# Designs tried in a protein design run: peptides against a protein of PDB entry 5TUV. Part 2

Target 1, 107 residues: chain A of PDB entry 5TUV
Amino acid sequence: KEVIDRLRYLKAEIEDLELKERELDQQKLWLQQSIKNVMDDSINNRFSYVTHEDICNCFNGDTLLAIQAPSGTQLEVPIPEMGQNGQKKYQINLKSHSGPIHVLLIN
Target 2, 107 residues: chain B of PDB entry 5TUV
Amino acid sequence: AQECQNLEVERQRRLERIKQKQSQLQELILQQIAFKNLVQRNRHAEQQASRPPPPNSVIHLPFIIVNTSKKTVIDCSISNDKFEYLFNFDNTFEIHDDIEVLKRMGM

## One batch from the design tools (peptide; made by RFdiffusion4, then SolubleMPNN)

Design b1_p8_2_s1 (from b1_p8_2, 6 letters changed)
Fold by OpenDDE base, seed 5:
Structure b1_p8_2_s1 (fold): chain B 107 residues (1-107), chain C 107 residues (1-107), chain A 8 residues (1-8)
Amino acid sequence: as target 1 above (107 residues)
Amino acid sequence: as target 2 above (107 residues)
Amino acid sequence: MIKIFIEN
């Protein structure tokens, strides 16, 4: 009887958790749409930028590449492989489907 | 007894997923706030300066930052339409999205 | 050092 009651309780709790998870999923979707709407606003879009100084202040004085790409651009970082010279090859592959990609060097 | 244990494991798994989703939701909220703060900052700055920033002096969202040593050699291959980029590095690099940059900026 | 190549 005790085991049966525990099973029933656990099953009911799991169902409640499923409902909670679905609620969170819905909230996430709405929030994502909200963010998109805010970012797509013409006025906000005009002011949606950072300066070179902003970037430099965020990182040490290394080589910094700023890559501006349309939303949905695919970024791939393959597993490093040995190059012809015996050195590991590190790569980034970018592919856009909606517009050109722009690269800026930040010093 | 075994079924009870299995359900308890399932329960715990769901609880962890819910926790993760709650955290993700909070991060999205912070991202939205950061974006709004960025827009507000830039709008105010342009109002004070009575002019927009010079062309190519700012980086519009969305973007990513690639950080690597100053000694790193970077080879970049670009398609004619600039839709595809291939970067080759002779050393390690780091990639940071605009969200992380905004966080580092304290937005 | 950055090298840029344009692919046709």
Scores: peptide ipSAE 0.038, ipTM 0.891, DockQ to the pose 0.041
Fold by OpenDDE base, seed 4:
Structure b1_p8_2_s1 (fold): chain B 107 residues (1-107), chain C 107 residues (1-107), chain A 8 residues (1-8)
Amino acid sequence: as target 1 above (107 residues)
Amino acid sequence: as target 2 above (107 residues)
Amino acid sequence: MIKIFIEN
């Protein structure tokens, strides 16, 4: 009897959790669309930028590359391999399918 | 008893998944807020300056930041159409998206 | 290999 009651309780709780999960999924979808709409707005797009100072303040003392690329651009970072000189090779591969990539050296 | 255990496992799985989704949702909310704050900041700044920032003085979203030591040697190969980039580093680097940058900026 | 896509 206790087991049966526990089973009923668990099933009911799982059902409630299913509802909660669906709610979260819907909220995520709506929020994603909202973000997209806000970012795609022409007025917002004009002001959607950071300054060199902003970036420098975030990463003091480093060499900084800013990469601007179209959505869907693929960035690949291969696992570092030993080079011919015994040095590890660190690489970044960028591939765009929809437009040119722009790279800025900040520092 | 076994059924009860199975349901308890399922319950726990769903709870963890919901927790993860809640966290993801919060991140999206923060992203939207950060973006709105960025736009507002820039709009206000331009209004005060009575002019937009000079071309090429700002980095428009979306972007990625690559940071490495100032001692790092960076080689770059670019395709003719600028659709493909190959970066070679003689040392380690870090990659940060615009979302992380906005977070670091306190947006 | 780490693959990252620029989405937004």
Scores: peptide ipSAE 0.043, ipTM 0.889, DockQ to the pose 0.148
Fold by OpenDDE base, seed 3:
Structure b1_p8_2_s1 (fold): chain B 107 residues (1-107), chain C 107 residues (1-107), chain A 8 residues (1-8)
Amino acid sequence: as target 1 above (107 residues)
Amino acid sequence: as target 2 above (107 residues)
Amino acid sequence: MIKIFIEN
């Protein structure tokens, strides 16, 4: 009887969890659309930028590259491999399909 | 007994997914707030200055930041149309999206 | 040091 009661309890809990998961999925979808609408607004877009100072304050003592690329730009970071001279190669590959990519040296 | 164990595994799986989705939702909310704060900051700054920032003095969203040691040698190959970029680093690097930058800025 | 090469 204890096992049967446990089974009944678990089934009921799983059903509740399924409902909760669907609720979260819907909330995520709505929020994503909301964010998109705000970011796509022409007025907001004009002010959607950071300064060089902003970036420098976020990172200290490093070489910083800012890469501005259109949405949908493909970014690939291959697994590091040994080069011909025995040095590991670290790479970034960028491919845009909708516009040019701009790279800025911040410091 | 076996059925009970199977349901407990399923229950745990669903609980973990729900936890992940809750975390993702919280991050999306923070992203939206950060973006709105950024826009408001910049709008106010331009109003006070009575002019927009000079071209190429700011980094518009979306962007990514690549940071590496100042000792790192970076080779970059760019296509004529600037649609393709190949970066080679002789040492490790980090990539940060604009969302993370806004978080570091305290937005 | 950063070196930039433009493909012809």
Scores: peptide ipSAE 0.040, ipTM 0.888, DockQ to the pose 0.038
Fold by OpenDDE base, seed 1:
Structure b1_p8_2_s1 (fold): chain B 107 residues (1-107), chain C 107 residues (1-107), chain A 8 residues (1-8)
Amino acid sequence: as target 1 above (107 residues)
Amino acid sequence: as target 2 above (107 residues)
Amino acid sequence: MIKIFIEN
């Protein structure tokens, strides 16, 4: 009887958790769409920028490159390999299919 | 007894997934807030200055930041249409997305 | 190899 009662309880709880998980999934989808709408708004887009100072304040003492590229641009970072001179090669490959890529040196 | 144990494992698995989804949802909320705060800041700044920022003084979203030592040598090859970029570094680098930058800015 | 697509 005790085991049967425990089983019944667990099954009911799992059912409730399934409902909760579906609720969270729906909330995530809604929020993602909301974010997209806000970012795609023409007025918001006009003010969707950071300054060079903003970037510099986030990173100290280094060389900073800002890369602006269309959505869907592919960024590839190959596994570092040894070069001919015995130095490891560190690479970034960018490929866009929908527009030009813009790169800025920040400091 | 075995069925009870199986259900308890299932229960725990679902609880952990729910926890993860809740965390992801919170991150999305923070992203939206950060973006809105950025837009508001910039709008206010331009209103006070009565002018937009100078060209090439700002970085529009979306963007990524590449961070490397000032001693790092960077070679770049660019396609004619600027659809493809190949970067070579003689040392390690870090990549940061705009979301992380906004976080570092305290948005 | 790490592949990332720029989103948004």
Scores: peptide ipSAE 0.044, ipTM 0.888, DockQ to the pose 0.146

Design b1_p8_2_s2 (from b1_p8_2, 3 letters changed)
Fold by OpenDDE base, seed 3:
Structure b1_p8_2_s2 (fold): chain B 107 residues (1-107), chain C 107 residues (1-107), chain A 8 residues (1-8)
Amino acid sequence: as target 1 above (107 residues)
Amino acid sequence: as target 2 above (107 residues)
Amino acid sequence: MIEKKFEK
């Protein structure tokens, strides 16, 4: 009896969880579209920037590179491997398909 | 008994997915708020200055920040059209997206 | 957004 009751409970709970998960999926899609619309607005786009001061306030003491690229730009960071000269390779590969990439030295 | 255990495993899996999706949704909400606050800040600043900032003084979204030691040597290879970049570092680095920067800015 | 890809 206990096993049967537990099975009924679990099945009912799983059904509820399935509904909840689908609800969250729909909410995510809606919010993503909303964000896209806000960011693509011409006025908002004009003011969608940070300053050098903003960046400097967020980080301290290091060399800072700001890399601005179009949406959809591919960023690849290989796992560090030993190079030919015995030095580990630390790399960033960027590939844009829709516009130029801009690099700024901040600090 | 075995069926009960299988359903309990499934229930736990779904609960974890839901938890992750709830967290992701919350992050998206915060991103939208941060972006709107950024736009408002910049609009107000430009109104006070009666001019936009110089083009090379700001970093437009989307962007990433790469931070590394002051001692790190950075080599960069770029394509003619600036669509492709290859960065080589002789030491470790960190990458931060624009979302994280906005969080650090308190937006 | 920039799409991040980490390769092993």
Scores: peptide ipSAE 0.087, ipTM 0.895, DockQ to the pose 0.912
Fold by OpenDDE base, seed 5:
Structure b1_p8_2_s2 (fold): chain B 107 residues (1-107), chain C 107 residues (1-107), chain A 8 residues (1-8)
Amino acid sequence: as target 1 above (107 residues)
Amino acid sequence: as target 2 above (107 residues)
Amino acid sequence: MIEKKFEK
């Protein structure tokens, strides 16, 4: 009797959790669309930038590359492997499908 | 008894997913707030300066930042249309997205 | 392909 009651309770709770998860999924979709709308606004887009100073303040003492690319650009970082020179290859592959990629050396 | 245990495992899995989704929603909210703050900052700054910043002095969203040692040698191969980039590093690097940068900026 | 080296 106790086991049966526990089973019923767990099943009911899982159903409630499923409903909650779906609610969260809908909220996520709505919020993502909201963010997109805000970013795609012409005025907001005009002012959607950071400065060299902003970047330098976030990072210290290193070489910084800023890579600006259209949304949806593919970024791949292969697992480092030994190269022809006996050194590990550290690589970044970028592929855009909608526009050019722009690279800036910050410091 | 075994069925109860299985359902309890399932329950816990769902609870963890819900927790993760709640966290993701909070992050999205923060991202939207950060973006709005960035836009507001830039609008105000340009109003005070009575001019937009020079084109090469700012990084437009979306972007990524690559951080590596000053000693790192970076080679870049670019396609003719600038749609494809291959970066080669002789040492390790870090990649940071624009969202993380905005966080570091305190937006 | 165009080769470009970045260095400070």
Scores: peptide ipSAE 0.075, ipTM 0.892, DockQ to the pose 0.041
Fold by OpenDDE base, seed 4:
Structure b1_p8_2_s2 (fold): chain B 107 residues (1-107), chain C 107 residues (1-107), chain A 8 residues (1-8)
Amino acid sequence: as target 1 above (107 residues)
Amino acid sequence: as target 2 above (107 residues)
Amino acid sequence: MIEKKFEK
């Protein structure tokens, strides 16, 4: 009896969890689309930037590169391997398909 | 019963997925809020200054920030159309996306 | 958003 009751309870709970998960999936999709719409708005797009000061305030004394690229730009960071000179290669590969990439040295 | 145990495992799995999805949803909400706040800030700032910032003084979204040691040597290879970039570093680096930057800015 | 890909 106890096992049967537990099974019934678990099945009912799992059903509720399935509904909850679907709800969250829908909410995520909606919010993602909402964000996209907001960012694609012409007015918002004009003001969608950070300043040099903003970046400097976020990071310490390291050299900072700001790389602006269109949405969908591919960023590849290979696993460091030994280079031809015996030094590990630390690389960033960027490939854009929709527009130019811009690089700004912050400090 | 084995069935009971199986359902317990499934229940736990679903609960964890739901938790993860809830966290992701919260992050998206924060992203949207941060972006809206950024836009409002910049719009207000430009209104007060009665001019837009210089084009090379700001970084438009989307972007990434690469930070590395001051001693790191950075080599950059760029395609003719500026659609492809290859960065070579002689030491380690970190990459931060615009979302993280907005968070650090307190947006 | 820039799509990040890490080679494995």
Scores: peptide ipSAE 0.088, ipTM 0.895, DockQ to the pose 0.908
Fold by OpenDDE base, seed 2:
Structure b1_p8_2_s2 (fold): chain B 107 residues (1-107), chain C 107 residues (1-107), chain A 8 residues (1-8)
Amino acid sequence: as target 1 above (107 residues)
Amino acid sequence: as target 2 above (107 residues)
Amino acid sequence: MIEKKFEK
């Protein structure tokens, strides 16, 4: 029957798609590791920076803070809530585990 | 018949997920290219200047940019080891990662 | 990369 043939076809296709998805997942992991290796290279690391001019060219009109922190640093931004005085709380929490955090005021 | 329809929905769901993963892989490749271009730019610039930039004039990766109004009051609490930072803002802010900055720079 | 978390 045509319905039976269609079912068989769909099941086979879904199985092939599952294999394709697993392949993509593995490729992602390999690519992420490749990026990490490139960034961790001593020569590349030496030149892995942007300038004040670079940042100013990307953003205009506001106060800009540049926060440099080691890989793996945790960034927490609580949902804004009303404070005790009726003012909303806007916060950023940073926690590093491998090195100091450095903050620069750009403008 | 109903089973065929269910499997067709599942197939479409998987196809869309695969498409998204393929796009994410392309994004990672572009990130790696942007980083390579950044390193090349900085190496060339330092060769021409015959010296590295001053330490406080550059922001080393990884970093984030916090953007807020010039009228925003920013309070910062820092741990002794500089591993923990707490920022308080009296108004809204935006956060941009280093990947977005490199994109805006055209790397 | 810096890990981003939004506290609820």
Scores: peptide ipSAE 0.085, ipTM 0.892, DockQ to the pose 0.866

Design b1_p8_2_s3 (from b1_p8_2, 6 letters changed)
Fold by OpenDDE base, seed 1:
Structure b1_p8_2_s3 (fold): chain B 107 residues (1-107), chain C 107 residues (1-107), chain A 8 residues (1-8)
Amino acid sequence: as target 1 above (107 residues)
Amino acid sequence: as target 2 above (107 residues)
Amino acid sequence: MIKIFKEE
């Protein structure tokens, strides 16, 4: 009887958890759409920027590049390979399909 | 007994997934808040200055930040239309997205 | 050091 009762309890709990998980999935979709709407708003878009000072305050004294590219731009960072001169090469490949890419030297 | 054990495992797995999804939702909320705070800051700043910032003084979202040592040599090949970029580094680099930057800014 | 080249 105890085992049967435990089984019944566990099955009921799992069912409740399934409902909870679906609820969270729906909330995620809603929130993602909300964020998209906020960012795509023309007024918000006008003010969606950071300054050079903002970036410098976030990082210490290194070379900083800011790469501004349209949404959907393809970013590839290949696995480092040994170059012909015996040094590893590190690469970033960017390809945009909807607009130009802008690069700024920050520091 | 074996069925109980199987259900216990399933229960625990679902609980962990739910916890992860809850954390993801919290992060999305924080992203939205950070973006709204950024917009409000910039709007207020421009109102006080009675002018927008110079075009090359700001980085518009979306963007990424690449940081590397001051000693790193960076070679960049750019297409004529600026749709394609190839960066070559002679040393390691780090990439940070705009979301992380906003977090570091305290937005 | 940053070197930028444009390719046609």
Scores: peptide ipSAE 0.079, ipTM 0.891, DockQ to the pose 0.037
Fold by OpenDDE base, seed 3:
Structure b1_p8_2_s3 (fold): chain B 107 residues (1-107), chain C 107 residues (1-107), chain A 8 residues (1-8)
Amino acid sequence: as target 1 above (107 residues)
Amino acid sequence: as target 2 above (107 residues)
Amino acid sequence: MIKIFKEE
């Protein structure tokens, strides 16, 4: 009897969880669309920037590169491998299909 | 008994997915708020200055930040149209998206 | 140090 009751409880709970998961999925989709609309607005787009000071305040003592690339730009970071000189190589590959990439040295 | 165990595993799986989706949704909300705050800050700043910032003094979204040691040697090859970039580092680096930067800025 | 090369 305990097993049967547990089965009933679990099935009912799983059904509730399925509904909750679908609700969250829908909320995510709507929120993503909302964010896109806000960012694509011409007025908001004009003011969607940070300053060099902003970046410097976020990081300390490092060399900082800011890479401005169009949305959809492909970013690849291969697994580090040994180079010909016995040194590990660390790489970033960028490929844009919709516009030029701009790189800024912050510090 | 076996059916009960299977349902318990399924229940736990769904609970974990829901937890992850809830976290992702919260991050999206914060992202939208951060962006709106950024826009408001910049609009107010430009109004006070009565002019927009110079084009090369700001970093427009979307962007990424690459940070590495001051001692790291960075080699970069760029295509003529600036659509393709290849970065080589002689040491490790970190990549941060604009969302994380806005978070660090306290937006 | 950062070295930037353009592909011709």
Scores: peptide ipSAE 0.087, ipTM 0.892, DockQ to the pose 0.038
Fold by OpenDDE base, seed 5:
Structure b1_p8_2_s3 (fold): chain B 107 residues (1-107), chain C 107 residues (1-107), chain A 8 residues (1-8)
Amino acid sequence: as target 1 above (107 residues)
Amino acid sequence: as target 2 above (107 residues)
Amino acid sequence: MIKIFKEE
């Protein structure tokens, strides 16, 4: 009887958790759409940028590449493999489907 | 007894997913706030300067930052339409999205 | 050092 009661309780709790998870999923979708709307606003879009100074302040003493690419651009980082010279190859592959990619060197 | 254990495992799995989704939701909220703060900052700055920044002095969202050593040799192959980029590094690198940059900026 | 190449 105790085991049966525990089973019933667990099943009911799992159903409640399913409802909660669906609620969170809906909230996520709504928020994502909200973010998109805010970013796509013409005025906000005009001011949606960072400066070279901003970037330099975030990173120290390294070579920095800023890659500006349209939304939906595919970024691929293959697993490093040995090159012909015996050195590991570290690669980044970028592919855009909606517009050109722009690269800036941050000095 | 075994069924109870299975359901308890399932319950725990769902609880963990819910926790993760709650965390992700909070991150999205912070992202939206950071973006709004960025826009507000830039609007104010341009108002004070009475002009927009030079086109090549800013990085418009969306973007990513590639960080690597100053000693790293970077080879870049670009398609004619600039839709495809292939970067080769002779050493390791780090990639940071615009969201992370905004976080580092304290937005 | 950065080298940029254009491919057709």
Scores: peptide ipSAE 0.081, ipTM 0.893, DockQ to the pose 0.041
Fold by OpenDDE base, seed 4:
Structure b1_p8_2_s3 (fold): chain B 107 residues (1-107), chain C 107 residues (1-107), chain A 8 residues (1-8)
Amino acid sequence: as target 1 above (107 residues)
Amino acid sequence: as target 2 above (107 residues)
Amino acid sequence: MIKIFKEE
């Protein structure tokens, strides 16, 4: 009897969780679309930028590169491999399909 | 019974997924808020200055930031159309997306 | 040090 009651409880709870999960999925989709709409708005797009100062305030003491690339740009960071001199190679590969990539030296 | 155990495992799995989805949703909300705050900040700043920022003085979204030691040597190969970039570093680097930058900015 | 090269 206890097992049967537990089964019933668990099944009911799982059903509620399924509903909750579907709700979250829908909320995510709507929010993603909302973000896209906001970012694609011409006025918002005009003001969607950060300054050199903004970046410098976020990072200090290092060389900083800002890479501006269109959405969908492929970013590859290969696993570091040993070079000819025995030093590990660290690489970034960028490939855009929709527009040019711009690189700025910030610091 | 075994069925109870199976359902309890499933229940826990669903709870964890829901928790993850809730976290992801919260991040999306923060992204939207951060972006809106950024736009408002920049709009206000330009209104006060009565002019837009000079070209190449700002980094337009979307972007990424690469930071590395000032001692790091960076070699960059660029295609003629600027659609392809290859960066070689002689030391480690970090990559940060625009979302993280906005967070660090307190947006 | 940053070196930039153009590829043909």
Scores: peptide ipSAE 0.073, ipTM 0.891, DockQ to the pose 0.038

Design b1_p8_2_s4 (from b1_p8_2, 6 letters changed)
Fold by OpenDDE base, seed 5:
Structure b1_p8_2_s4 (fold): chain B 107 residues (1-107), chain C 107 residues (1-107), chain A 8 residues (1-8)
Amino acid sequence: as target 1 above (107 residues)
Amino acid sequence: as target 2 above (107 residues)
Amino acid sequence: MIIIKKEE
């Protein structure tokens, strides 16, 4: 029956797609580990920085805060709420678990 | 048949996930390339200058950039161990991760 | 990587 054949075909295709997705997942993990290894290399780590000029060239006319923190630091942006003075609260919450946070003001 | 339609929807969902994962892999590759280019640039620059940049003149990865209007008032509360930061803004702001910055830099 | 979580 045509419907039965279609069902069999779809089920088989979905199985193939599952295999493909698992393959991609493994590739992602491998690549992530590769990136981590490259960044953790002592020489690469020494030169893993941008300059104030770099940042200024990327952004114009604004107050710029550069926040350097350890990998894994959590940054949360709550939904803006009304403050005590009637002003909307725009907030950034940072939580580091492995080291201090450094903030630089860039003009 | 309803079952056939359900499987077709499932197939499409999986195809979209696969497409997204493929895109994410491409982004990771670009990130790695950008990082390597950054390191190479900085290493060459320091060789030419025969000295490293001043400590407070650079932003080490990982970092984020927060940009807001020059008129925006920013308040910062810091924990005793400097592991927690609370930023309060009286106006909207934008957040950009280091990956985006490297892209804007053309790395 | 700094993990950014925006509440929507």
Scores: peptide ipSAE 0.353, ipTM 0.903, DockQ to the pose 0.909
Fold by OpenDDE base, seed 2:
Structure b1_p8_2_s4 (fold): chain B 107 residues (1-107), chain C 107 residues (1-107), chain A 8 residues (1-8)
Amino acid sequence: as target 1 above (107 residues)
Amino acid sequence: as target 2 above (107 residues)
Amino acid sequence: MIIIKKEE
């Protein structure tokens, strides 16, 4: 009676939620493509930069490296391990497939 | 009934996923807005200066920022074509993407 | 977008 009605209600709601989730997934895809198109526009690309001042205003008191690389560049940070000299090894591995990487020392 | 309880758990799980996806969509929208604001800022700045900024004074998107102590020793190895980079640090570091930087800039 | 993969 009531249990059967509740089951039917829940099943129907879950089905509606499945549709909503698929809708959101599609919207995400469209939005991501829109962002890519905006960033790839020639005029926007020309002005798609930040300054040293911008970076310095965002971070204080440390050494800052800015690494500019093409979209799709892979960055790996392996788990720190002990080195041969008993010191921990902290590492960043960068691999670009579409263009050169540029490094700037900010401060 | 047990089946009713199972479906209620499933419903809640789906609701949480939907909420997360909605939040992610909002973040993407904010990213697009931030980028557009950045472009507008830079266009106006260059118009007022009557010239573009020096090439080495700006960081083009996409980029990352590596933050570490001023005492940290950084070793960098690069390939001839600059497609591969290996950074070694003697201490911990933080990585920030361009999206986070734009947020900190208030774009 | 630069793809960041932290193995930590």
Scores: peptide ipSAE 0.297, ipTM 0.899, DockQ to the pose 0.889
Fold by OpenDDE base, seed 3:
Structure b1_p8_2_s4 (fold): chain B 107 residues (1-107), chain C 107 residues (1-107), chain A 8 residues (1-8)
Amino acid sequence: as target 1 above (107 residues)
Amino acid sequence: as target 2 above (107 residues)
Amino acid sequence: MIIIKKEE
């Protein structure tokens, strides 16, 4: 039957897709570890920065804030709501657990 | 048959997950390349200048960039230890992570 | 990495 053949085909394909997904998961894990090792290296860490010029070249015509914080710092952007004065309030909440946060005005 | 339809839904779900994971993996690869290029650039630049840049002239990773109109009023509340920050904006803003910035820099 | 959580 056509239905039986389709069922067999679908089951076989799903099995292959499961294998592919596991392969991708493994590749992601190894790559993430590789990135971590490279970034945690003392020499690389020393040179892991951008300049004000770099940022200005990426953005034009706006106010730019650079926020540097330790890895794992949590940034939350709540849903905009009406403020006390009738205007919508837009906010960013930052919480660091491992070190201070540094803010720079770029322009 | 209903069984065929169920398996086709499952197949499509897995295909979409695989597609997403492939995209994420590509982004990680680009991230690693960009970081290595950044380190190499900065190391060479400091060798040419025979000194490191001033501490407040650079932005170390990890960081984010907040982009808003020059007309936007920004209020900032900071904890004593600088572990918590609250930013209030009277207008919309955009947030860009360091990965996106490195992409824009051509790293 | 800074963890960004947008609640929209």
Scores: peptide ipSAE 0.357, ipTM 0.902, DockQ to the pose 0.916
Fold by OpenDDE base, seed 4:
Structure b1_p8_2_s4 (fold): chain B 107 residues (1-107), chain C 107 residues (1-107), chain A 8 residues (1-8)
Amino acid sequence: as target 1 above (107 residues)
Amino acid sequence: as target 2 above (107 residues)
Amino acid sequence: MIIIKKEE
């Protein structure tokens, strides 16, 4: 009897959780679309930038590369391997599909 | 009962997924807010300056920041496909996306 | 968004 009651309770709770999860999924979808719309707006796009000062304030004392590329650009960091001279290789591979990549050096 | 245990495991799994999705949703909300704040800041700044910033003085979204030591030697090569870039470093580096940068900026 | 893939 107690087990049966627990089973009924759990099944009902799981059903409620399923509804909650679907709600969150829909909210995520709508929010993602909203963000896309906001970012793609011509006025917002015009002002969607950071300055060198912004970056320098976030990162001090290092060499900084700012890489601007179209959305969807793929950045890959392979596992470091030993080079020809016995030095480990540290690499970044970038592949853009829809536009040019722009690189800025910030010192 | 075994069925009860199975449902309790399922309930816990769903609760964890919901928690994760709630967290992800909050991150998206913060991203949207940060972007809107960035746009507002830049619009205000340009209004005060009565001109846009020089084109090479800003980094347009989307972007990533590569952070490495001042001693790191960086080599950049472009493949036959001009949309593909290869960066070689003689030492370790860090990568930060634009979302993280906006967070560090306090947007 | 730039898609970052770090191999482990």
Scores: peptide ipSAE 0.340, ipTM 0.902, DockQ to the pose 0.921

